# Peptides against a protein of PDB entry 3EFO, part 28

Target 1, 262 residues: chain A of PDB entry 3EFO
Amino acid sequence: SQLADLYKSCETDALINFFAKSAFKAVLHQPLKVIREILVNQTAHMLACYRKNCASPSAASQLILPDSMKVLPVYMNCLLKNCVLLSRPEISTDERAYQRQLVMTMGVADSQLFFYPQLLPIHTLDVKSTMLPAAVRCSESRLSEEGIFLLANGLHMFLWLGVSSPPELIQGIFNVPSFAHINTDMTLLPEVGNPYSQQLRMIMGIIQQKRPYSMKLTIVKQREQPEMVFRQFLVEDKGLYGGSSYVDFLCCVHKEICQLLN

## One batch from the design tools (peptide; aimed at target 1 D67)

Design b2_p9_7_s4 (made by RFdiffusion4, then SolubleMPNN; from b2_p9_7, 4 letters changed)
Fold by OpenDDE base, seed 2:
Structure b2_p9_7_s4 (fold): chain B 262 residues (1-262), chain A 9 residues (1-9)
Amino acid sequence: as target 1 above (262 residues)
Amino acid sequence: SSSVSIDLS
């Protein structure tokens, strides 16, 4: 059907860019609560229309998404959890204003990465391979105490170290003997010169390519205080300031879809 | 069209 074709041709990244800019423009003249409700409603309406007109019959407990929009909910949740759309006093007005301006000028690719970071398992690197490791979902559940992960959202880059990270990798990256010796005040990796260090630097370089901003590197040790900042970029988890987890958001959207179709 | 289903039960 024509409608099915429209959903097939729909690009989620473009939609998120549009919704983000629309919402961030709306904050100038509408209450945040209303804006959030509109975003959820728009999401639910699009998906309800698909379910009604395009989807095959399914159980009521199933959320049915067109393939082209399979990641729409997670991106939408990320948008809803952005500081620009939150009224929490812990978030400064300046920070909201800053991020608003950033997003208002972002292209589709930039906003995609901004709202949903790339999280790479660096500890799995093959120094003989030129391929980037496959990104994992941005959730604490995907981290490992034995792992090292690189997170990038186009503005910030984090290197997260598990408390049980392999000493050989720590030495390879930082030229120190153990986790305890890592200096988290560093914003640059040392030029150690071994294959692993070189590969990591190459990956970081690739991630930085074609990005309009130079990403500042933050070294994060698991269970140290600065990890709290890092955790805010694990966008599928429950937000610190009242934002929903991805799962909770899916339930919310599903509920609204069902209400629309009743 | 191709679809993805997520079980929320």
Scores: peptide ipSAE 0.266, ipTM 0.892, DockQ to the pose 0.876
OpenDDE base, seeds 1, 3, 4, 5: peptide ipSAE 0.211, 0.257, 0.212, 0.236; ipTM 0.876, 0.889, 0.876, 0.883

Design b2_p9_8 (made by RFdiffusion4)
Pose (drawn by RFdiffusion4):
Formats: sequence, C-alpha cells, structure tokens
Structure b2_p9_8 (pose): chain A 259 residues (1-239, 243-262), chain P 9 residues (1-9)
Amino acid sequence: SQLADLYKSCETDALINFFAKSAFKAVLHQPLKVIREILVNQTAHMLACYRKNCASPSAASQLILPDSMKVLPVYMNCLLKNCVLLSRPEISTDERAYQRQLVMTMGVADSQLFFYPQLLPIHTLDVKSTMLPAAVRCSESRLSEEGIFLLANGLHMFLWLGVSSPPELIQGIFNVPSFAHINTDMTLLPEVGNPYSQQLRMIMGIIQQKRPYSMKLTIVKQREQPEMVFRQFLVEDKGGSSYVDFLCCVHKEICQLLN
Amino acid sequence: SHHTFTIPS
C-alpha cells in the first residue's frame, strides 16, 4: 500500500520496453501527436506523483527522479525521437513500418540497446589484452577528430572515422595508408592487421554475440560524408529535442501539476 | 533514494 515500495522496485528498461510497444501498437489507431502527448504526460505524471508523495522536501528549482527512474527520461526522449513516432523529412514509410515491427518482438536486452546505441571509442583501444572498451555517451560531444568509434544499436553498426584520424590505425585496419584513401562504398570485412585489425574484429564479434540480426556495417568518414545518417543514432543530441530539452520540458509539466 | 537536477529559469 506504500508508494515508496512501488517506485523502489521499478526497472527503467522494462518500463521503456512497455511504453515503446504500447506506443507502436497505438500508431495504427491514433494520431502520433496524441501518442507522444500520452507518453510525455505519463512520464511527467509518474515523476510528479513521486515528487508530491515520496521525495523528501526539496527546492522547486530541482527536478527529483527516483534511482529506479534515473535514466528513464533519457530513454523516453529516445523513443520520442525514433522515426516510428516522428515524421516525413527523410526516412521512408518502409523504414518506419519495419522498425515498428522489429520492436514489437523485442525483449528487454534488445530494446535497451535499440533505443540507446552503444558508442565505443576504438582509437584509444588497448592492444591484444582487450575485453571490449568502456562505452561513451551517445552524443557528438564525445567524438574526436583524432578518434575512431563503433556505434551499434543491434541492427546497424557504424565505424566512424574522424578527419585527423591517425594514419597508423587507418593502415592497420583498412590496409590503406591515409584517411582520404578509404572509400565508404566498400563496406566489406577488412582482414590483415596483426594487433588492431584483429582487436577490432574481436569486439565487432563480441557485440554481435547476443544479437538476433546480423548488423549492417556502415563506414562513416567524418566531415560531410554519409554521416548524416550516423548522427541519428547519437540519441542524446537534438539531431526532436535533446536530452536536456526533454528534461527541461518534463519539469515544466511536473510543476504544472502544481505541487 | 533519489536524484536531483537543478533546473534553471
């Protein structure tokens, strides 16, 4: 009968999986604007209820989120930015209908990765003694012109290359000497390489391990290349609203529920 | 337990 126990026991990934499927089923029944509004308001409602009933007294300039829901807003914003709940500019209906379908079947492990892609820094990789590098936030802010990154959501795998990308690596991987020497349209498996091209292939394998679909590798050269598609998977950035924007929005309506 | 975020005006 206590609300504190309800919240202390929640799981964001499980909640996100439900909201996603619930919203994706509703796409075949209601205006998308109506669906997004229900999502945002339900999110503000859950948090406002916690604020007026469980949270110890705190200043109004603060937005209080339970531990169980610490990353719920970030993921909810990812759902709202997803092409299924978004619109016309680019992204075919065939792409929307397809993704809408893929999510309807997903387990928690799949939806967590689908809505928050895994960004791995590759240029800072520890040679032959590896075990998959620490993940980095899904934002352009964590990309370096000197860096090479791996981005996966379970369906797509992007190998991102910066402009001042170390030629040493571009050689040990693409067997070519320089950055401008790589052709994106040749997105096939590169072998050779003794320390790195192996350590990279090792982590590309470990990532695919638990994943049902074999991912489509897409190489991205930084500055004005295909990169436009890649930027979509940096779900923390604006690309809908940014993570911070959404957080700013939820607080407004949480306050509107004046308490 | 919970987390607080300071929201600017």

Design b2_p9_8_s1 (made by RFdiffusion4, then SolubleMPNN; from b2_p9_8, 6 letters changed)
Fold by OpenDDE base, seed 2:
Structure b2_p9_8_s1 (fold): chain B 262 residues (1-262), chain A 9 residues (1-9)
Amino acid sequence: as target 1 above (262 residues)
Amino acid sequence: SYVLIDIPP
């Protein structure tokens, strides 16, 4: 059907870009609460239409997502959790204005990365491989105390180190003997020169490639205060200022879809 | 093609 074809051809990244810019424009003349409700409503309506017209009947407890939109909810939740759309006094007007302007000028690829960062398990790197490690979901559940992760959203780059991260890797990256010796005030990795360091730098370079902004690097130690900032980019988790986890958002969307169809 | 996600109660 024509409708089915439409969903097949859907480009979620383009939709998110559109929704983001539309919402960020709307904040100038509409209450944030209304904007958030509209975004959720739009998401629910799109998915409800698919469920009604394009999908086979499924259990009421199951959310149905067309393949082309399988990541729509997670991106939408990220958008909803952006500081521009949050009604919290802790968020300054300047910060809202800044991020609003950033997103308003972003292309589709830029906004995709901005709303859902890349999170790479650096501790799994094979120095003999030319392949980049596969990104993991942006959630605390994917982190490990023994791991080292690189997170990038096009504006910021974080190197997160677990409290039990391998000393060998720490030595390779920072040229220090242990986790405790890592200086988190640095914004650049030292040029250690070993294969692991070079590979990491290469990966960072690839991530930086074709990005309009030079990403600031922040070194983050697990369980230190600056980690709180890093955790804000674990977008599938519950937000600091009341934003929903991805799971909770799915439940919310599902509920609204059911309400639309019942 | 579509994805099914189980929604907890």
Scores: peptide ipSAE 0.472, ipTM 0.943, DockQ to the pose 0.912
OpenDDE base, seeds 1, 3, 4, 5: peptide ipSAE 0.448, 0.450, 0.444, 0.449; ipTM 0.939, 0.939, 0.939, 0.940

Design b2_p9_8_s2 (made by RFdiffusion4, then SolubleMPNN; from b2_p9_8, 5 letters changed)
Fold by OpenDDE base, seed 2:
Structure b2_p9_8_s2 (fold): chain B 262 residues (1-262), chain A 9 residues (1-9)
Amino acid sequence: as target 1 above (262 residues)
Amino acid sequence: SYHLIDIPP
């Protein structure tokens, strides 16, 4: 069917860019609550239509996502959790204005990365491989105390170190003997010169490549105060300012879909 | 193709 073909051709990254810009424009003349509701409704309506017209019947307890929209909910949740759409006094007007303007000028690829960061387990790096490590889901559940992760969203870059990060890797990256010796005030990695360091720098360079903004690097130690900032980029988790986890959002969307169809 | 996600109660 034509409708089925439409869903097959759908590009979630383009949609989220569109929704983001539309929502951020609407902020100027509509209440945030209304905007959020519209976004959820739009998501639910698209998926409800698919369920009704394109998908095979499935259990009521199952959410059906077309392949092209597999990650639509997670991106939509990220959009909803963006400071521009949150009505919290803890979020400054300046910050909202800043991010609003940023997104309004972002291309599809930029907004994709912005809303859903790339989280790379760099502790698994193969120094002999030219391939980047596979990104993991942006959730605390994917972190490991023994791991080292690089997170980037096009604006910020974080190097997160677990409390039990391998000393060998720490030495390879920072040229210090232990986790405790890492200086988190530094914004640049030292040029240690070993293969691992070079590989990491290469990866960072690739991530920075073709990005419109130079990403500030923040080194984050697990369980230290700056980790709280880092955790805000774990977008699948519950947000600090009332944003839902991805799982909770899925439930919300599913419920609304069911309401639309029943 | 499509994906099915089990929604917890």
Scores: peptide ipSAE 0.511, ipTM 0.946, DockQ to the pose 0.911
OpenDDE base, seeds 1, 3, 4, 5: peptide ipSAE 0.482, 0.493, 0.487, 0.495; ipTM 0.941, 0.942, 0.942, 0.943

Design b2_p9_8_s3 (made by RFdiffusion4, then SolubleMPNN; from b2_p9_8, 5 letters changed)
Fold by OpenDDE base, seed 2:
Structure b2_p9_8_s3 (fold): chain B 262 residues (1-262), chain A 9 residues (1-9)
Amino acid sequence: as target 1 above (262 residues)
Amino acid sequence: SHVLIDIPP
């Protein structure tokens, strides 16, 4: 069907870019609450239409996503949780304005990365491989105390160290004997020169490649204060300022779809 | 093709 073909051709990243820019433009003229409602409504309508017209019947308890939109909800939730669309006093007007302007100028690829960061398990690096490690979902559940993770969203880069990170990796990356010796004030990794360090630097370079902004590196130790900032980029988790987790958002969208379809 | 996600009650 024509509709089926339409959904197959849909590019979620482009949609999110569009929705983001539309919403961020609308903030100047409409209440934030209304904008958020519109975004959720649009998401629900798109998916409801698919369920009604394109999808095979499924259980009412199941959310149906076309392959092309399988990540639409998660990105939409990220958009909804962006400071520009939040009316919290803790968020400064300047920050909202800044991020608004940033997104308004972002291309599709940039906005995709911005809303949903790459989270890479660095501790799994194969120094003999030229491939980037497979990204994991941006959730605390994907972290491990034994792990080292690199997070990047096109603007910021974080190197997160679990409290039980392997000393040999710490030595390889930082040239220090232990987790406790890592200086989190540094914004650059030392050039240790071993294969692991070189590989990590290469990965960081690849991530930085063709990004419009130079990403500042922040070293984050688990359970230290700066980790709170890092956790805000775990976008599938609950937001600090009332944003929903991905799971909660899926539930919300599903309910609205069901309401639309009765 | 599509993805099915079980939604908790």
Scores: peptide ipSAE 0.495, ipTM 0.946, DockQ to the pose 0.936
OpenDDE base, seeds 1, 3, 4, 5: peptide ipSAE 0.479, 0.464, 0.467, 0.474; ipTM 0.944, 0.941, 0.942, 0.943

Design b2_p9_8_s4 (made by RFdiffusion4, then SolubleMPNN; from b2_p9_8, 6 letters changed)
Fold by OpenDDE base, seed 2:
Structure b2_p9_8_s4 (fold): chain B 262 residues (1-262), chain A 9 residues (1-9)
Amino acid sequence: as target 1 above (262 residues)
Amino acid sequence: SYVAIDIPP
């Protein structure tokens, strides 16, 4: 059917870009609560339409997503959790304005990365391989105390160090003997010159490529205060300022779809 | 092609 073909051709990243810009424009004229409700409603309606017209019958307990939109909910949740759309006193008007302007000028690829960061387990790097490590989901559950992760969203880059990070890797990256010796005030990695350091720098370079902004690097130690900022980029987790986890959002969307169809 | 996600009650 034409509708089925439409869903097949749908590009989620383009949709998110559109929704983001639309919503961020709307904040000038509509209450944030209304905007959020509209976004959820639009998501639910699109998915409800698919379920009704394109999908095979399935259990009521299942959320059905077309393949082309399999990541739509997670991106939508990220959008909903953006400071521009949150009405919390902890978020300054200036910050909202700043991020709004940033997103309004972002292309599809930029907004995709912005809303859902890359999280790379760099502790798994094989210096003998030219392949980049596969990204993991942006959730605390995917972190490891023994791991080292690089997170990037096109604007910020974080190097997260677990409390039990391998000393040899720490030395390879920072040229210090232990986790405790890492200086988190640095915004640049030292040029240690070993293969691991070089590979990490290469990865960082690749991530920085084709990005309109130079990403500031923040070194983050697990269980230190600055980690709280880092955790805000674990977008699948529950937000600090009232945002839902991805799981919770899925439930919300599912509920609304059911209400539309039942 | 579609993805089915189990939603808890």
Scores: peptide ipSAE 0.497, ipTM 0.948, DockQ to the pose 0.927
OpenDDE base, seeds 1, 3, 4, 5: peptide ipSAE 0.440, 0.478, 0.463, 0.465; ipTM 0.937, 0.945, 0.942, 0.943

## One batch from the design tools (peptide; aimed at target 1 Q62 K70)

Design b2_p10_3 (made by RFdiffusion4)
Pose (drawn by RFdiffusion4):
Structure b2_p10_3 (pose): chain A 259 residues (1-239, 243-262), chain P 10 residues (1-10)
Amino acid sequence: SQLADLYKSCETDALINFFAKSAFKAVLHQPLKVIREILVNQTAHMLACYRKNCASPSAASQLILPDSMKVLPVYMNCLLKNCVLLSRPEISTDERAYQRQLVMTMGVADSQLFFYPQLLPIHTLDVKSTMLPAAVRCSESRLSEEGIFLLANGLHMFLWLGVSSPPELIQGIFNVPSFAHINTDMTLLPEVGNPYSQQLRMIMGIIQQKRPYSMKLTIVKQREQPEMVFRQFLVEDKGGSSYVDFLCCVHKEICQLLN
Amino acid sequence: SLEVDLSFPS
């Protein structure tokens, strides 16, 4: 009968999986704007209830989120930015219908990765003694012109290359000497390489391991290349609203529930 | 100004 126990026991990934499927089923019944509104308001409602009933007294300039829901807003914003709940500019209806379908079948492990892609820094890789590098936030702010990154959501795998990308690596991987020497349209498996091209293929394997679909590798050269598609998977950035924007929005309506 | 205890997925 205590609300504190309800919140202390929640699981964001499980909640995100439900909201996603619930919203994706509703796409075949209601205006998308109506669906998005229900999602945002339900999110503000859950947090406002915690604020007026469980949270110890705190200043109004603060937005209080339970530990169980620390990253719920970030993921909810990812759902709202997803092409299934978004619109016309680019992204075919065939792409939307397809993604809407893929999510309807997903387990928690799949939906967590689908809505928050895994961004791995490759240029800072520890040679032959690896075990998959620490992940980095899904934002351009964590990309470096000197860096090479791996981004995966379970369906797509992007190998991102910066402009001042170390030629040493571009050689040990693409067997070519320089950055401008790589052709994106040749997105096939590169072998050779003794320390790196192996350590990279090692992590590309480990990532695919638990994943049902074999991911489509897409190489991205930084500055004005296909990169436009890649930017979509940096879900923390604006690309809908940014993470911070959404957070700013939820607080407004949480306050609107004046308490 | 708004203050929030920021958290990000791992």

Design b2_p10_3_s1 (made by RFdiffusion4, then SolubleMPNN; from b2_p10_3, 4 letters changed)
Fold by OpenDDE base, seed 5:
Structure b2_p10_3_s1 (fold): chain B 262 residues (1-262), chain A 10 residues (1-10)
Amino acid sequence: as target 1 above (262 residues)
Amino acid sequence: ELQVDLAFPE
């Protein structure tokens, strides 16, 4: 059907870019509450229409997403949780204004990475491989105390280290004997020169490639104060300022779809 | 299409 073809041709990253810019433009003349409601309603309507007209038969307990929108909810949740759309006193007007202006000028690829960061398990690197490690979902549940993770969103880069991260990797990356010896004030990794260090630097270079902004590197130790900032980028988790987790958002969307169809 | 099991009772 024509409708089915429409959904097949849809691109989630383009939609999110459009929704983000539309919403961020609207903040100048519409209440934040209204903007958020519009975004959620529009999401629900699109998915409800798909379920009604295009989706295969499925149980009521299932949320059905077309392939072109398989990650629309997670990105939409990230958009809704962005400081620009949050009416919380804890968020400064300057921060909202700054991020608003950034997104208003972002291309599709930029906004995609901005709203949903790359989270890479660095501790799993194969020094013999030239491929980037597969990104994991941006959630604390995917972190490990024994792991080392690199997070990047096009503006910031974080190297997160678990409290039990392997000493050999610590030595390989930082040229220090243990987790305790890592200086988190550094913004550059040392030139250690071993294969692991070289590969990590290469990965960081690839991530930085074709990005409009130079990402500052922040070293984050688990259970230290800067980790709180890092956790804000775990976008599938519950937001610091009341934003929903991805799971909660899916439930919310599902309920709204059901309300539209029943 | 992607089917997400939300574990809601039918």
Scores: peptide ipSAE 0.238, ipTM 0.780, DockQ to the pose 0.128
OpenDDE base, seeds 1, 2, 3, 4: peptide ipSAE 0.232, 0.228, 0.152, 0.225; ipTM 0.784, 0.809, 0.713, 0.806

Design b2_p10_3_s2 (made by RFdiffusion4, then SolubleMPNN; from b2_p10_3, 4 letters changed)
Fold by OpenDDE base, seed 4:
Structure b2_p10_3_s2 (fold): chain B 262 residues (1-262), chain A 10 residues (1-10)
Amino acid sequence: as target 1 above (262 residues)
Amino acid sequence: ALQVDLAFPE
């Protein structure tokens, strides 16, 4: 269907790019509250149209979205949670201005990655594979204490290590015997030279490829203070500055959809 | 057909 095509990932990416730029332009002359309401309303409207025209009858008490349609609210929530659209004193004007300007110049691919980072399970890396590990959803629920994850959003790159990450992988990546020995002050991985290290470096290179900005690497240990910065990029979770989780956002949107359809 | 107003007021 036409709607099904519209909600393909690529089309959604384009829409998010447009919404982002439009919203970030509007922030200069419109209240944030109004902008946020518009974005939520647009989301609800689009999903309502889908439900009305494409979806099978569903109970009013629940929002059933096909997988393809889930992409839109995810990204919209990410947009709403961006510092540019948050009126928080903790966020400096300079930071808002910086990110606004960045997004205003981003193409579709850049903005897609910016709003929804790639989160890759590095602990599952196959040194013989030519493919990137399959990305996981940007939520703490997808992390594991035994895992190592690489996160990238086009501007920042994080290597997150669980407290119980495998010592053999730690040795392979950092050439240290344990989690405790990892130096989180480094911004570059050591050139250990083993296949795993080389593969990881290659993966990082691929991620960096075709990105307009050089991503600084931050090593993050689970349960250490810098992890809080990392968690900000788990965009499906509840935000530090009042942003909703994906689930909460869906509930909000569902309410509006019901209002539109009733 | 999907009708979306993608404009923000000035």
Scores: peptide ipSAE 0.042, ipTM 0.664, DockQ to the pose 0.035
OpenDDE base, seeds 1, 2, 3, 5: peptide ipSAE 0.011, 0.039, 0.017, 0.024; ipTM 0.521, 0.655, 0.583, 0.609

Design b2_p10_3_s3 (made by RFdiffusion4, then SolubleMPNN; from b2_p10_3, 4 letters changed)
Fold by OpenDDE base, seed 2:
Structure b2_p10_3_s3 (fold): chain B 262 residues (1-262), chain A 10 residues (1-10)
Amino acid sequence: as target 1 above (262 residues)
Amino acid sequence: PLQVDLAFPA
């Protein structure tokens, strides 16, 4: 149907950009509670509409979405978990103001990356390939102690190293013999000059391309204190300040959808 | 049509 085609062609990233800017404008004159409720309701209504008008009959426990809309709930959850929409004393007014202003000026591509970071398994790099490694979902469950991951959200870039990351890769990237020797105070990778190092630098360069801001690089060792900051960007996980995991949020939205349809 | 209009009270 024409309507189904519309949903299939829906660009979630554009919607999130719109929702984010609308919500971030509204925070100036509306209570956060109301704004959050509106966003959740909008999500539920959009998905309910699709289910009602486009989706084939399915079990109530199933929410079948077109590929273009599958990420809508996760993006919406990311938006809801943004500090601008959280009223917590741990979040400074300055930080809220800063991020609000940032998003208000972001294009669709920038906001997409901002709300849902790119998480790349660097330990799987093929030095002979010009292709970027496939991004993984932003969840701790996708990390591995043996892995090295690069996370970027357009503002920050993190190189996360598992405690058991391969020494060969560590040497290739940092020119040090082991995980323990990595200096996490550095904000630039050394120019080691080997193919792996060059490939990683290339990837970082590609990620930085077309971004309006220069991303600060932070080296993060697993289980060290700075990892907590990194984990905040694993947006599918439970938030530090009361934000739901993606799964929990999806359940919440699904419940509302069912209520709308019944 | 897709409900994309976010109307927040003034």
Scores: peptide ipSAE 0.031, ipTM 0.658, DockQ to the pose 0.034
OpenDDE base, seeds 1, 3, 4, 5: peptide ipSAE 0.011, 0.021, 0.020, 0.016; ipTM 0.559, 0.595, 0.581, 0.568

Design b2_p10_3_s4 (made by RFdiffusion4, then SolubleMPNN; from b2_p10_3, 3 letters changed)
Fold by OpenDDE base, seed 4:
Parts: structure tokens; C-alpha cells; sequence
Structure b2_p10_3_s4 (fold): chain B 262 residues (1-262), chain A 10 residues (1-10)
């Protein structure tokens, strides 16, 4: 159907950008609770509309998502979990203002990356490949104690190291013999010069390309205190400041959709 | 059509 085609052609990234800017503008004159409710409602309505008009009949227990909007809930949840839309005293007014202004000026590509970071398994790098490693979902469940991951959201860059990261990779990246020897205070990787190091640096460079802001690198060791900051960017997980996990949010949206359709 | 209301009044 024509409607189905419309949904298939829908650009989730553009929608998220729109909703983000709209919401972030609205925070100046509307209660956060209302804004959040609107966002959830809009999400449910969009998906309900699709299900009603485009999807084949399905069980009430099933949430039908069009291909073009499969990631809409996760992005929307990320938006809802942004500090701008959270009324938490732990978040400074300045931080909210800063992020608000950032998003208000972001293009579609910037905002999508901002709300849902790239999480790259660096431990799987092929030094002979020109391709970036495939990103994994931003959840702790996708991390490995044996892995090394690079996370970037356009503003921040993190290199996360599992407690059991391969010593060979550690040596390759940091030129130190073990995990314990890694200095997390450094903001730049050493120029070790080996192929792996060079490849990683290249990847970091590529990620930095076409980004309006220079991303500062933070090295994070698993189970150390700074990891908590890193975990904030695992946006599919439960938020530190009361945000829901993606799964929980999806369930919430599903319930609302059912209410709309039944 | 995609039903997205501009529900953020000034």
C-alpha cells in the first residue's frame, strides 16, 4: 500500500532529530513530565498507525515494527534518557543547557550518533581490512571481559578494556605488558607504531572525521570507577538516573499500542 | 500517512 511504502521510506534518524529538537525546545516552557509523555505517546501512535494500516494481523502480544522504524523505540528511549529530559538534581543546569544547545544545532547524522553511540569491538580488528568493525549494540551484554571496545557518540570517545583483555592487544595498543599497567589518565594513545596500533588510530581518525567536535579520548578499565561514566553511554541498558532499559521501554510502548488498538 | 503531531505548543 501507499501507506506502507511511506513507512518503509521513513527515516528514523530524521524523526529522532525532529523529536529531539522539538522536545528540547519545549523544555523551556513545558513540564518535563508532559514532554516525556508526548514522546512516548507519539512513538506509540506512530507504531500503532503502522500496525493498523500496514501490518498483517497479528497477535496482540506481538509488537510489529516496520523495518524503517525498528530502531525508533531504542532511539526514542535514548532521547528520553538524555539529561535534558531528566529532572535529576545530580545533573547540573549547565550540563542540561549545554547538551540542549548541542542537540538544537545538530544535523540528522550528528543527532543519531549522539543518541546512539557507535560501539566497536576493537579486539576483532583486522589490520589488513579497510573496513570498520561492525558496531555492536550499546549494552553491557554485548561487552566481553576479554574484549576491547571503542565507543563514540560524536562528543566523547571511550576505549573500554575488559579485565581479561588480551595482553597482546594491550601491548599492541599501549606498549605495556598487562592490563594493570595501562594508564587511564592518558587522553591519547601512544604511537606504538605496530600495525594494530596504526589501524586503531586510523579507525579513531575515521570516526572523528566529519564530526563537528573533537572527541576527547577516555580510556576506561572495566571495574574501575571511571567505567560508570562509560556505562552511561550503553544506552540500551537501564539508565543511571532512572531511565529505562530498551527492553522495558519497548514493553511500555507495546502496552500503549495495545491500548490504542484495542 | 505518518501521524506525528506537533504537540509541543509554544
Amino acid sequence: as target 1 above (262 residues)
Amino acid sequence: PLEVDLAFPE
Scores: peptide ipSAE 0.037, ipTM 0.659, DockQ to the pose 0.034
OpenDDE base, seeds 1, 2, 3, 5: peptide ipSAE 0.017, 0.017, 0.011, 0.021; ipTM 0.540, 0.557, 0.552, 0.591

Design b2_p10_4 (made by RFdiffusion4)
Pose (drawn by RFdiffusion4):
Structure b2_p10_4 (pose): chain A 259 residues (1-239, 243-262), chain P 10 residues (1-10)
Amino acid sequence: SQLADLYKSCETDALINFFAKSAFKAVLHQPLKVIREILVNQTAHMLACYRKNCASPSAASQLILPDSMKVLPVYMNCLLKNCVLLSRPEISTDERAYQRQLVMTMGVADSQLFFYPQLLPIHTLDVKSTMLPAAVRCSESRLSEEGIFLLANGLHMFLWLGVSSPPELIQGIFNVPSFAHINTDMTLLPEVGNPYSQQLRMIMGIIQQKRPYSMKLTIVKQREQPEMVFRQFLVEDKGGSSYVDFLCCVHKEICQLLN
Amino acid sequence: SLEVVPEPVV
């Protein structure tokens, strides 16, 4: 009968999986704007209830989120940014219908990765003694002109290359000497390489391991290349609203529920 | 300014 126990026991990934499927089923029944509104308001409602009933007294300039829901807003914003709940500019209806379908079948492990892609820094990789590098936030702010990154959501795998990308690596991977020497349209498996091209293929394997679909590798050269598509998977950035924007929005309506 | 407690970090 205590609300504190309800919140202390929640799981964001499980909640996100439900909201996503619930919203994606509703796409075939209601205006998308109506669906998005329900999602945002339900999110503000859950948090406002916690604020007025469980949270110890705190200043109004603060937005309180339970530990169980620490990353719930970030993921909810990712759902709202997703092309299924978004619109016309680019992204075919065939792409939306397809993604809508893929999510309807997903387990928690799949939906977690689908809505928050995994961004791995490759240029800072520890040679032959690896075990998959620490992940980095899904934002452009964590990309470096000197860096090479791996981004995966379970369906797509992007190998991102910066402009001042170390030629040493571009050689040990693409067998070519320089950055401008790589052609994106040749997105096939590169072998050779003794220390790195192997350590990279090692992590590309480990990532695919638990994943049902074999991911489509897409190489992205930084500055003005296909990168436009890649930027979509940096879900923390604006690309709908940014993570911070959405947080700013939820607080407004939580306050509107004046308490 | 708005303070978020705890600050969401993935």

